# Designs tried in a protein design run: peptides against a protein of PDB entry 9IZ0. Part 187

Target 1, 345 residues: chain A of PDB entry 9IZ0
Amino acid sequence: ITCLGSNGHTYKQLVKGGNDDLRQDAVMEQVFEQVNGFLRSYRKTSQRNLSMRTYKVIPLALKTGVIEWVQDTIPLGEYLDSAHKVYHPKEWSLSTCRKLIAEKQMEDLETRLKVYDLVCRHYRPVFRHFFLESYADPVQWFTTQTNYARSTAVASVLGHVLGLGDRHGQNILIDKTSGEVIHIDLGIAFEQGKKLPVPECVPFRLTRDVVDGMGITGVEGVFRRCMEFTLETLRREEDSLLSVLEVLRYDPLFSWLISPLRRMKKQKMQLENFNQPESGNITTDASRDPKIQRNNVSGESEAERAILKVRQKLSSTLSVEASVGELIRIAQDPSYLALMFCGWS

## One batch from the design tools (peptide; made by RFdiffusion4, then SolubleMPNN)

Design b2_p19_8_s1 (from b2_p19_8, 15 letters changed)
Fold by OpenDDE base, seed 2:
Structure b2_p19_8_s1 (fold): chain B 345 residues (1-345), chain A 19 residues (1-19)
Amino acid sequence: as target 1 above (345 residues)
Amino acid sequence: MSLVEEKKKLAELKEKLKK
């Protein structure tokens, strides 16, 4: 839809209807706005204009809402699939890579690592080309690549601290103007990604293509330093951040748990991405809702556990540099990436 | 590859995509 703002400008809006609870997204965007306040107030982050890119979400009902249409964006996964076909037309298709990883999903770690390495050798990074293609001017190229590394660093720290899940290439937008990342579909938070059919094992997305977009320095330099400054800011503002999360503990509209319906939808989307569409009308008779005993683990006890886990991630037991170093190491570890749905790009 | 080699390869690819 197109809305006329009170300022006389027209804004495109995405109306999402049917099965997506936008309340989770709206709450996470409010948390990001508070964190952006901390980042603006702290000298080291303010001097670098560090922020999480946000978008407006207005939930209208349980299954409907209005989302801000972020103009001039592309999903990371859409760009990477297109660019890979252009730059590496003799390498394996994304579907071939997905199939090989899927066929070995139930195998041991050693077998999965061998398949992951094989996929990586036949599907090389291309994301550097986004900046080279989009920006003819060297100053604009350097500025946008710097903005990408900065925004990815902020999103990586926040994604880890808040336990954001479902960080696949379609849920990460690239702003074609600024080079900044925009994270969308925030409905999996507080480590609920570990409850997905393919558990999320990395703290944030730091795949080979995500690193390739940082240019010749990779994770070293701008990205690492901006992660350090972001984590230092969040450690300083720990009590403020925890106070924001405590307000959510008492929000009856906020879900600390992944809904069974959302889990099933993500499972189906994962399976559909593994299976080429053979046009088999699988009439999934939705009638057998197994009475999953809702163990009345009160929403309060899961909220308390989530807040405790945020506090643990903000612990000053390790230096900022050591903590960031370990996060970068784990996020790039083949032993975790080989377990992911799409850890190679 | 140097940035110059990458830009050259990109220009050659853009010409191939226009044919």
Scores: peptide ipSAE 0.000, ipTM 0.292, DockQ to the pose 0.015
Fold by OpenDDE base, seed 5:
Structure b2_p19_8_s1 (fold): chain B 345 residues (1-345), chain A 19 residues (1-19)
Amino acid sequence: as target 1 above (345 residues)
Amino acid sequence: MSLVEEKKKLAELKEKLKK
């Protein structure tokens, strides 16, 4: 929809209806705004303007709401598919790579690693070209690549700590003006991504293309240092962050579990990505919502487990540097990426 | 902490991340 603001400007807005609980997105955006407050208060993060990029979500009902249309953005996955066809026209298509990985999905880790390595040799990173194409001025190029590495670092730490799932290339937007990343569709949090048909085994998305966008320094430059400063801030503000999450424990509208409907939708999308998208408007008449007796006791025990896991991830048992070093290592480990639906880009 | 204690805690953290 397009809305006329009281300032006379027109704003495009996305109306989502159906089975996506926009209240979860709205709550996660509120958590990000609180974290942005902590990042602004801490000298090491404020000096670098570190923030999680947020967007406005207005839930109107249980299954309906309005989302801010983030202007001047492109999905990472859309850019990568287009750019790969331009820069590597003799390499394998994304569909060929997906098919080969998926044909081996039920095989052992050693077989899956061999297929992943083969796909990686026939599908090279291209995301560096986003910055080279979009920014002819060297100062703008460097600034936007720095903003990308900074925003990706903040999102990676927050994504790990809050256990954000479903971090595929369509749920990560790139701002074409600033180079910043914007995470959307936040309805899989607190490690519920491990309950997907293809479990998410990485703490955040740090694929070869995500690293290629950081330029020559890769993860060892701005990205690592900004992850360290972000994690140091979150450890300092642990009690404040846990207090924000405790408010959500008592929200009867917040779901600490992936909805069965969202799980089924993701399962269908994973299966349908094997067959060409026939543009069939499947109006699934989802009228028979089984009365999910929200046993309040089960929701409270899942919230407590989620908060306990957040506290464990914020533990000072390891240095900030050692913790970040291990997160970066795991997020880039072929033994985890080979298990992902699209771990090569 | 010694490098040995850091490696042991890192191994325990890896076990906790796998769970």
Scores: peptide ipSAE 0.000, ipTM 0.326, DockQ to the pose 0.021
Fold by OpenDDE base, seed 4:
Structure b2_p19_8_s1 (fold): chain B 345 residues (1-345), chain A 19 residues (1-19)
Amino acid sequence: as target 1 above (345 residues)
Amino acid sequence: MSLVEEKKKLAELKEKLKK
């Protein structure tokens, strides 16, 4: 849809219907707006224009909402699949790589590392080409690559602190104008990604293609320094951030327990029901949907655990530099990336 | 269905829900 704003500008918006609960996205975007306030208040972050890119989400119902259309974007995964076919046409397809990793998913770490290495040798990074092909002017190229490294650093720190999950290449948009990253589909937060059938073992996405987009310095340039400044800001504003999360504890829009398993199971049941031929025996067994007594007690205990985990991640036990160094190390560790669904790109 | 097929169907469903 197109909406006319109170400022006289027209905004394209996506009306999303179906099974997606947009309330999680709306709440997480509000947290990012508050964090962007902290980043603007601190000299080291404001001087670099550090921000988490946000988009407007208006949940209208349990399964319906309006999302701001993020113009001039491409999903990272869509770009990488297309670019890999162009720049490495003799290498393996993304589907081949996914298949090999999946076939070894139940094997030991040593076997999974061997398969990960094999996939990495036959699927090389290409994301540097995004900046080279999109920006013919050297100043624009350098500026957009710098903006990418900055925005990725902010998103990496926030993604770790808030425990954002499902950070695959389709949930990360690249702004074609600024080079900034935009994280979408925020429905897995507070380490609930570790409860996925493929557990998320990395603090944020720092795959070879994510690093290739940072240019020659990789993680050791703008990215590391911007992570440090972002974490320093969040540690300084710990009480403010925790106060925002305590408000969310009581937000009826927020579900601390996304059972991805319940969503997946409900989607599986919907997909299985589409493949049954119309055998017309509507046995109206009104099996009473057991009153899911939302034991409010279980939600409060998980909110408390989530807030405690945020506090632990903001701990000053290690320096900012040591903490960022360890996060970067873990996020790039083959022993964790080999366990991921798509750790190679 | 493998976990890959489930994630692929989930991604395809998410893409279909973006149309």
Scores: peptide ipSAE 0.000, ipTM 0.246, DockQ to the pose 0.053
Fold by OpenDDE base, seed 3:
Structure b2_p19_8_s1 (fold): chain B 345 residues (1-345), chain A 19 residues (1-19)
Amino acid sequence: as target 1 above (345 residues)
Amino acid sequence: MSLVEEKKKLAELKEKLKK
């Protein structure tokens, strides 16, 4: 839908009709706006304009809402598939790589590591080319690559702390103007992604292509330092962040439990991402909502566990540098990446 | 890296892409 704003600007809006509860996404965007307040208040983060990129989500009903169409963006996965065909036309297709990983998904870790290494050798990272081809001016190139590394660092810390799952290449948009990342489809939070058939084992997405976009320094330099400053800010504002999450504990619109429908949809998308090459919009009209008796007691216990996990991730037991170092190590560990449906890109 | 070092490596990468 295209809406004319009161300011005379036309806004494209994605109307999600059907069983997608956008209330989770809207609540997570509100949490990000509060975190952006903390990042603006702290000198080390404000001097770098560190923020989580947000987009407007207007839930209209339980199953319908309007999402802001983020203009001038591309899904990371769409860019990478296109770029691999251009820059590495003799390498394996994305479908071949997915098939080989899927065929071995039930095998032992050693076999999965061998297949992951084999895929990595035949599918090289290309995301550096986004910045090289999109920006003719060296100042724009440097600025946009820096903005990418900064925004990825903020999103990585928030993704870890808030347990944001399902951060695949279709759920990460790249802003073509700023180089910033925009995370979409925020319906899995607080480590609920670990309850999926293919559990998320990494704290955030730091695949070879995500690193390749950071340029020559990779994770070392802008990315690492911006993760450190972001985590330092979140540790400083721990009580403020926990107070925001406690408000959500009592929000009847927020579900601390993944809905069975959303779980089934994400399970199906994980399985389909193994088998299908192209992004067909499979609108599965799962018409029958079983009246899920939300046992309030189970939701409160999950909220308490989620808040406790956030507190544990904000613990000052390790230095900021040590904590960020370990997160970067784990996020790049082949033993976790080989377990993902798309850990090579 | 300095902005100058990144510009040099950008130039080298752009030359590698033209090859």
Scores: peptide ipSAE 0.007, ipTM 0.408, DockQ to the pose 0.014

Design b2_p19_8_s2 (from b2_p19_8, 14 letters changed)
Fold by OpenDDE base, seed 1:
Order: structure tokens, then sequence, then C-alpha cells
Structure b2_p19_8_s2 (fold): chain B 345 residues (1-345), chain A 19 residues (1-19)
């Protein structure tokens, strides 16, 4: 839809309807706005303009809402698929890579690592080209690549701390003007990504293409330092962050659990990406809802466990540098990336 | 210098200033 703003400008907005509960997205955006307050209050983060990019989400009903249309953005996965065809036209297609990983999904870790390595050799990183192509001016190129590394660092720390899931290349937008990342579809949080049919085993997305966008230093430099400053800020503001999350514990509109519908939708999307479209009208008779025993783990007990995990992730038991070093190591570990739906790009 | 070499030089010089 196009809305006329009170300022006389027309804004394009996305109306989402169907099965996605935009209330979770709206609540997570409010948490990010509070965290952006903490990042602005701390000198090391404010001097670098560190922030989680937010977008406005207005839930209108249980299954309908308005999302701000983020102008001048592209999904990371859309750019990477296009750029890979241009820069590596003799390498494997994304569909070929997905198929090979899929065919080995039920195999042992050693077999999955061999296939992941094979895919990586036939699908090289290209995300550096986004910055090289989009910005002719060297100052603008450096500024946007720096903004990308900074924004990715903030999103990586927050994504880990809040346990954001479903961080595939279509749920990460790149702002073509600033180079910043914008995370969308926030309805998988507090480690509920581990309950997906393909469990998320990494703390955040730090694939080879995500690193390639950081330029020649990769993770070593702006990205690592901005992760450290972000984690230092969140540890300092632990009580403030936990107080924000405690408000959500009592929000009857916030679900600490992945909805069965969202889980089924993600399962179907994962399966449809594995099956070529055979044109068969599979009327999936939706009638056999397996009685997944809703262990009546009260929404309160899941909220308490989620808040406890956030507190544990903010623990000062390890230095900021050691904690960030371990997070970067795990996020890049082939043993975890080989288990992901798309860990190679 | 190629545009890539100019970008790389500027990147190094500005990285040193961000340290």
Amino acid sequence: as target 1 above (345 residues)
Amino acid sequence: MTLVEEKLKLYKEKLEKLE
C-alpha cells in the first residue's frame, strides 16, 4: 500500500497477511530500539554510530499488519545469487549446491563436511563486489563497507544474545545507500531456531559471503572490534536489557515459543526447496495434526528460560575479547556451517 | 592506480585511523 504521511510524503508500505504473527516482529523491533538507546549512551559505540537497523512494524490484527517498506534495500541472498552468476558463471548454481547439501542432510558429520567443502570449492564468495560495483567514489566505498561491518557486528551480537533464528539470506536486507544490514522476519527468537527441522547451530550468520563483504581484513578489524564494543555495552546494560525482556514476559501478545504454524511453514519451505516442482496436486490433508504433546510448559516457564539464557550470554566469566573470539570461531566453524540449510554463502 | 588499488589504499589509511 501507499500511505500519505503527516509530512505530505507518500510512503510505500508492505501489508503482510496470512500466517505470520507480526506482533513478535514488532516486539523485537522495540527491543532493538531500547538496545539502540544503550549503544547511543556508551562512548565506544556512539562514536562509531553503532546501531541495529530497525523498521516500523504495526500489527493491525492477529495475522495482519503493516511493515515499513525499507527503501533502497536488497535481500542478501538475492544479490548473492545474481552476483555469483556474473562473477563465477562456470561454478555451480545455488540450486545445485542446495540439492547436494540436502541429499546428505541425514548423513554423518564427516560426510556432510565433505559435501560442504565440495560445495564451497564450486561456489566462491562474491559479496565484496556489492561494494566495488555500487560505489565509484573510494570514500563512499570505504564508508559503506565500514557501515556494513559495523552493522553486521551489532546484528551478530544482538542475534546471539536474543537467540535470533531463521537468519537466511532472504531475511537479511542490505541498504544500498548506507551499506548497513537490516534483519527482517524476527518471529524466531530466544533460540527457537534450534527447534527448526534444520536446527540453527551457529550463534549468528557469518558465512563466507558475509565475511567477504567486510573486505580484505574479513572479521579481523572493524567487525571484531565492533562486536567487542557492542557486547561490552550489553554487559554494562544487562539489568536494563533484562528489565525490557521481563516486560515481554507479561505481554500476552508475545509468544516465547515458535508457533506450530510457523514451524510447519518453515518445514514446508525447506522441503519445497529440496523437491523440484512436480506439478502434483498433493492435497496435504491438514487433518493429522500430530498431537505434539504440548507439554504445558507455561509461557512463563519458557520466558524465564529465555531470560536466563540471555543473562548467561551476558556473563562476564570470559573477557569481551575471549567471548567475541569464541562466537566468531563457532559462527565460522565448518562443523556447524555444514549442518545449516545454506552455510556456504 | 586502479580504482581497486585506490580503494585498498584508502581502506588501509582509514583502518589505521579507526584503530
Scores: peptide ipSAE 0.025, ipTM 0.527, DockQ to the pose 0.012
Fold by OpenDDE base, seed 5:
Structure b2_p19_8_s2 (fold): chain B 345 residues (1-345), chain A 19 residues (1-19)
Amino acid sequence: as target 1 above (345 residues)
Amino acid sequence: MTLVEEKLKLYKEKLEKLE
């Protein structure tokens, strides 16, 4: 829809209807705004303008809401598919790579590593070209690439701490003006991504293309340092962050679990990426909403487990540098990326 | 009050303490 603001400007808004509960997205955006408060208050993060990019979510009902249309953005996965065809026209298609990986999905780790390495040799990173082609001015190029590395670092730490899942290239937008990342579809949090049909094994998305966008330094320099300052801020504000999450524990509308419907939808989308789009209008008459008697007792136990995991991730047992070093290592480890649905880009 | 209304009240009272 397009709304006329009281300022005379027109705003595009996305009306999302269906089985996705936008209250989870709205609550996660509130948590991000609180974290942005902590990042603004702490000198090391404030001096670098570190923030999680947020967008407005207005839940209207259990299954309907309005989302702010983020202007001047592109999904990372859309850019990468287009750019790969332009810059590497002799390499394998995304569909060929997807097919080869999933033909081996039920095989052992060694076989999956071999096919992942083969795919990586035939599908090279291209995300550096986003900055090179979009920003002809060297100062704009450097500024936007720096903003990308900073925003990716904040999103990586916060995404790990909150256990954000479903971080595929369509759920990560790139702002074409600032180079910053915007994470969308926040309905898989608190490690519920491990309950997907293809379990998420990485703490955040740090694939070869995500690294290629950081330029010649890769993860070293801006990205690593901004992860360290972000984690240092979150450790300092642990009690404040846990207090925000404890408020959510008492929200009867917040779901600490992935809904069965959302799980089925993600399963279907993973399977449909295998089958050619046969335009079969299967009108699944979704009329039988099973009365999910939310056993309130199960929700409280899941919230407590989620908060405990957040506390464990904020533990000062390791230095900030050691913790960030381990997170970067795991996020780039082929043994985890080979298990992912699209770990090569 | 229902258990849901009590939780909603407690949620609001905790939000007001974080502002």
Scores: peptide ipSAE 0.012, ipTM 0.266, DockQ to the pose 0.015
Fold by OpenDDE base, seed 2:
Structure b2_p19_8_s2 (fold): chain B 345 residues (1-345), chain A 19 residues (1-19)
Amino acid sequence: as target 1 above (345 residues)
Amino acid sequence: MTLVEEKLKLYKEKLEKLE
């Protein structure tokens, strides 16, 4: 839809309808706005303009809302598929890679690692080209690549701490103006991604293409240091962050659990993406409203477990550097990436 | 103020009263 603002400007907005509870997106965006307050208050993060990019979400009803149309963005996965066809036209298609991984999904880790390695050899990283082709000016190129590494670092730490799931290439937008990442579809949080049919085994998305976008230093330098400063800020503001999450514990509208409907929808999309070429708008007309008897007692126990997991991830038992080092290692480990739907790009 | 900001403000005001 297009709305005329009180300022006389015209704004494009996305109306989402269906089974996705946009209240979860709106709540997570509010958590990100609070975290951005912490990042602005701390010298090490403020001096680098570290922030989680946010977008406006206005829930209108249980299953409908208005989302800000994020202008001048592209989904990471859309760019990567297009760029791979241009820069590596003799390599395998994304559909071929997906098929080979899918055919081995039920096999042992050793077999899955062999197929993952094979796919990686026939689908090389291209995301460096986003910065090289989009920015002819060297200062703009360097600035946007730096902004990408910074925003990815913030999103990686915050995504790990909050247990954000479903971080596939279509749920990560790249701002073509700033180079910053924008995370969308926030309906899988607090490690509920581990309950998906394909469990999420990595703390955040740090695939070969995500690293390739960081330029010649990869994860070393800007990305690692910005992860460290972000984690240091979140550890310092642990009580403030936990207080925000405790407010959500008592929100009857917030769901700490993945809805069975959302789980089934993601399962179908995973299965359909294995069997069909990416035909875009899956209007799932899911007219059956199952009466979700929310057992309130189960919701409180899951909220308490989620808050406890956030506290555990903010533990000062390891140094910031050691914690970030381990997160980067796990996020890049082929033994975890080979288990994912699209761990190669 | 978002509902989270209002509740966070109330929570900070409660924390400041417990100190």
Scores: peptide ipSAE 0.025, ipTM 0.469, DockQ to the pose 0.013
Fold by OpenDDE base, seed 4:
Structure b2_p19_8_s2 (fold): chain B 345 residues (1-345), chain A 19 residues (1-19)
Amino acid sequence: as target 1 above (345 residues)
Amino acid sequence: MTLVEEKLKLYKEKLEKLE
C-alpha cells in the first residue's frame, strides 16, 4: 500500500498477510533497537556509529501486519545472481549450483566438500562489484564499503548471540545509499535454524560473496574489529540484554520455537528452490491451521534454554578476540558451508 | 516507548507489586 503522511509525503508500506506471524519480527526489531542503545552508549561502538539497521513492523493480527518499505534496497541474493551473470557469464548458473548441492545432500561430508569445492570453482564471488558499480567516487566507495563491513559485523555478532536463522541472500537487504545490511524475516531465532530440514551450522552468514564485499582486507580489518567492539559491548551489557529477553519469556505471544507450519513452509521453499530459481513470491496457501493446543509448560523451558544459550555466547571464558576469531573461522569453514543450502555465495 | 519498553515497564511494575 501507499500511505500519504501528514507531512504530504507518500510512504510505501508492505502489507504482509498469510502464514507468517509478524509479532516475532516486531519483537526482534525492538530487541535490535535496545541493542542499538547499548552500541550508542559504549565509546568504542558509538565512535564508529555501529548499529543494527532496523525497520518498522506493525503486527495487526496473528497473520497480518504492515512492514515499512525500506527504500533504495536490494536483496543480496538478487544482486549476486544478476552480477554473477554479468561478470562470470561462462560460469554455472545458481540453479546448476543448487541442483548439484541438493543431489549430494544425503552423501557423506567428503563427497559434499568435493561438490562444494566444484561449485565454488564454477561460481566465483562478485559482491565487490556492488561497491565498484554504485560508488565511482573513491571516498564514497571507501565509506560505503566500510559501512557494509561495520553493519555486517554488528549483524553477525547479534545474529550469533540471538541465534538468528534463515539468513539466505533474500533475507539480507543491501542499502544502496549507505552500503549497510538490513536483515529481514526474523521469524527464525534462538538457534531454531538448526531445526530446519537443511540445518544452519554456521553462527552467521560469512560466505565468499559476503567477504568479497569487504574488499581487499576481507574479514581482516574493519569487520573483525567491529565484531570485537560489538561483542565487547554486548558482554558489558549482558544483564541489560538478558533482562530484555526475560520480558519475552513471559510474553505468551512470542514463540521460542519454530512453528510446524513455518518449518513445513521453509521445507517446501528449500525443495522448490532446488528445482527453480528463487521467485521470491511463493505464497503457499497453507489453509487449515490445526488448533495446536500450546502446552504452556514447553514454552517456558524453551525460553529458559534460549536465554541460557545467549548467556553462554556472552561468556567471558575466552577473550573477545579469541571468541571473534573462532566465530569467523567457523563461519568460513567449508565443512559447515558445504552443509548449507547456499554456502558458496 | 517501544512494546519492549512497555513490557519492561509492566514487568518492573509487576515485580514491585510482588515485593
Scores: peptide ipSAE 0.018, ipTM 0.416, DockQ to the pose 0.014

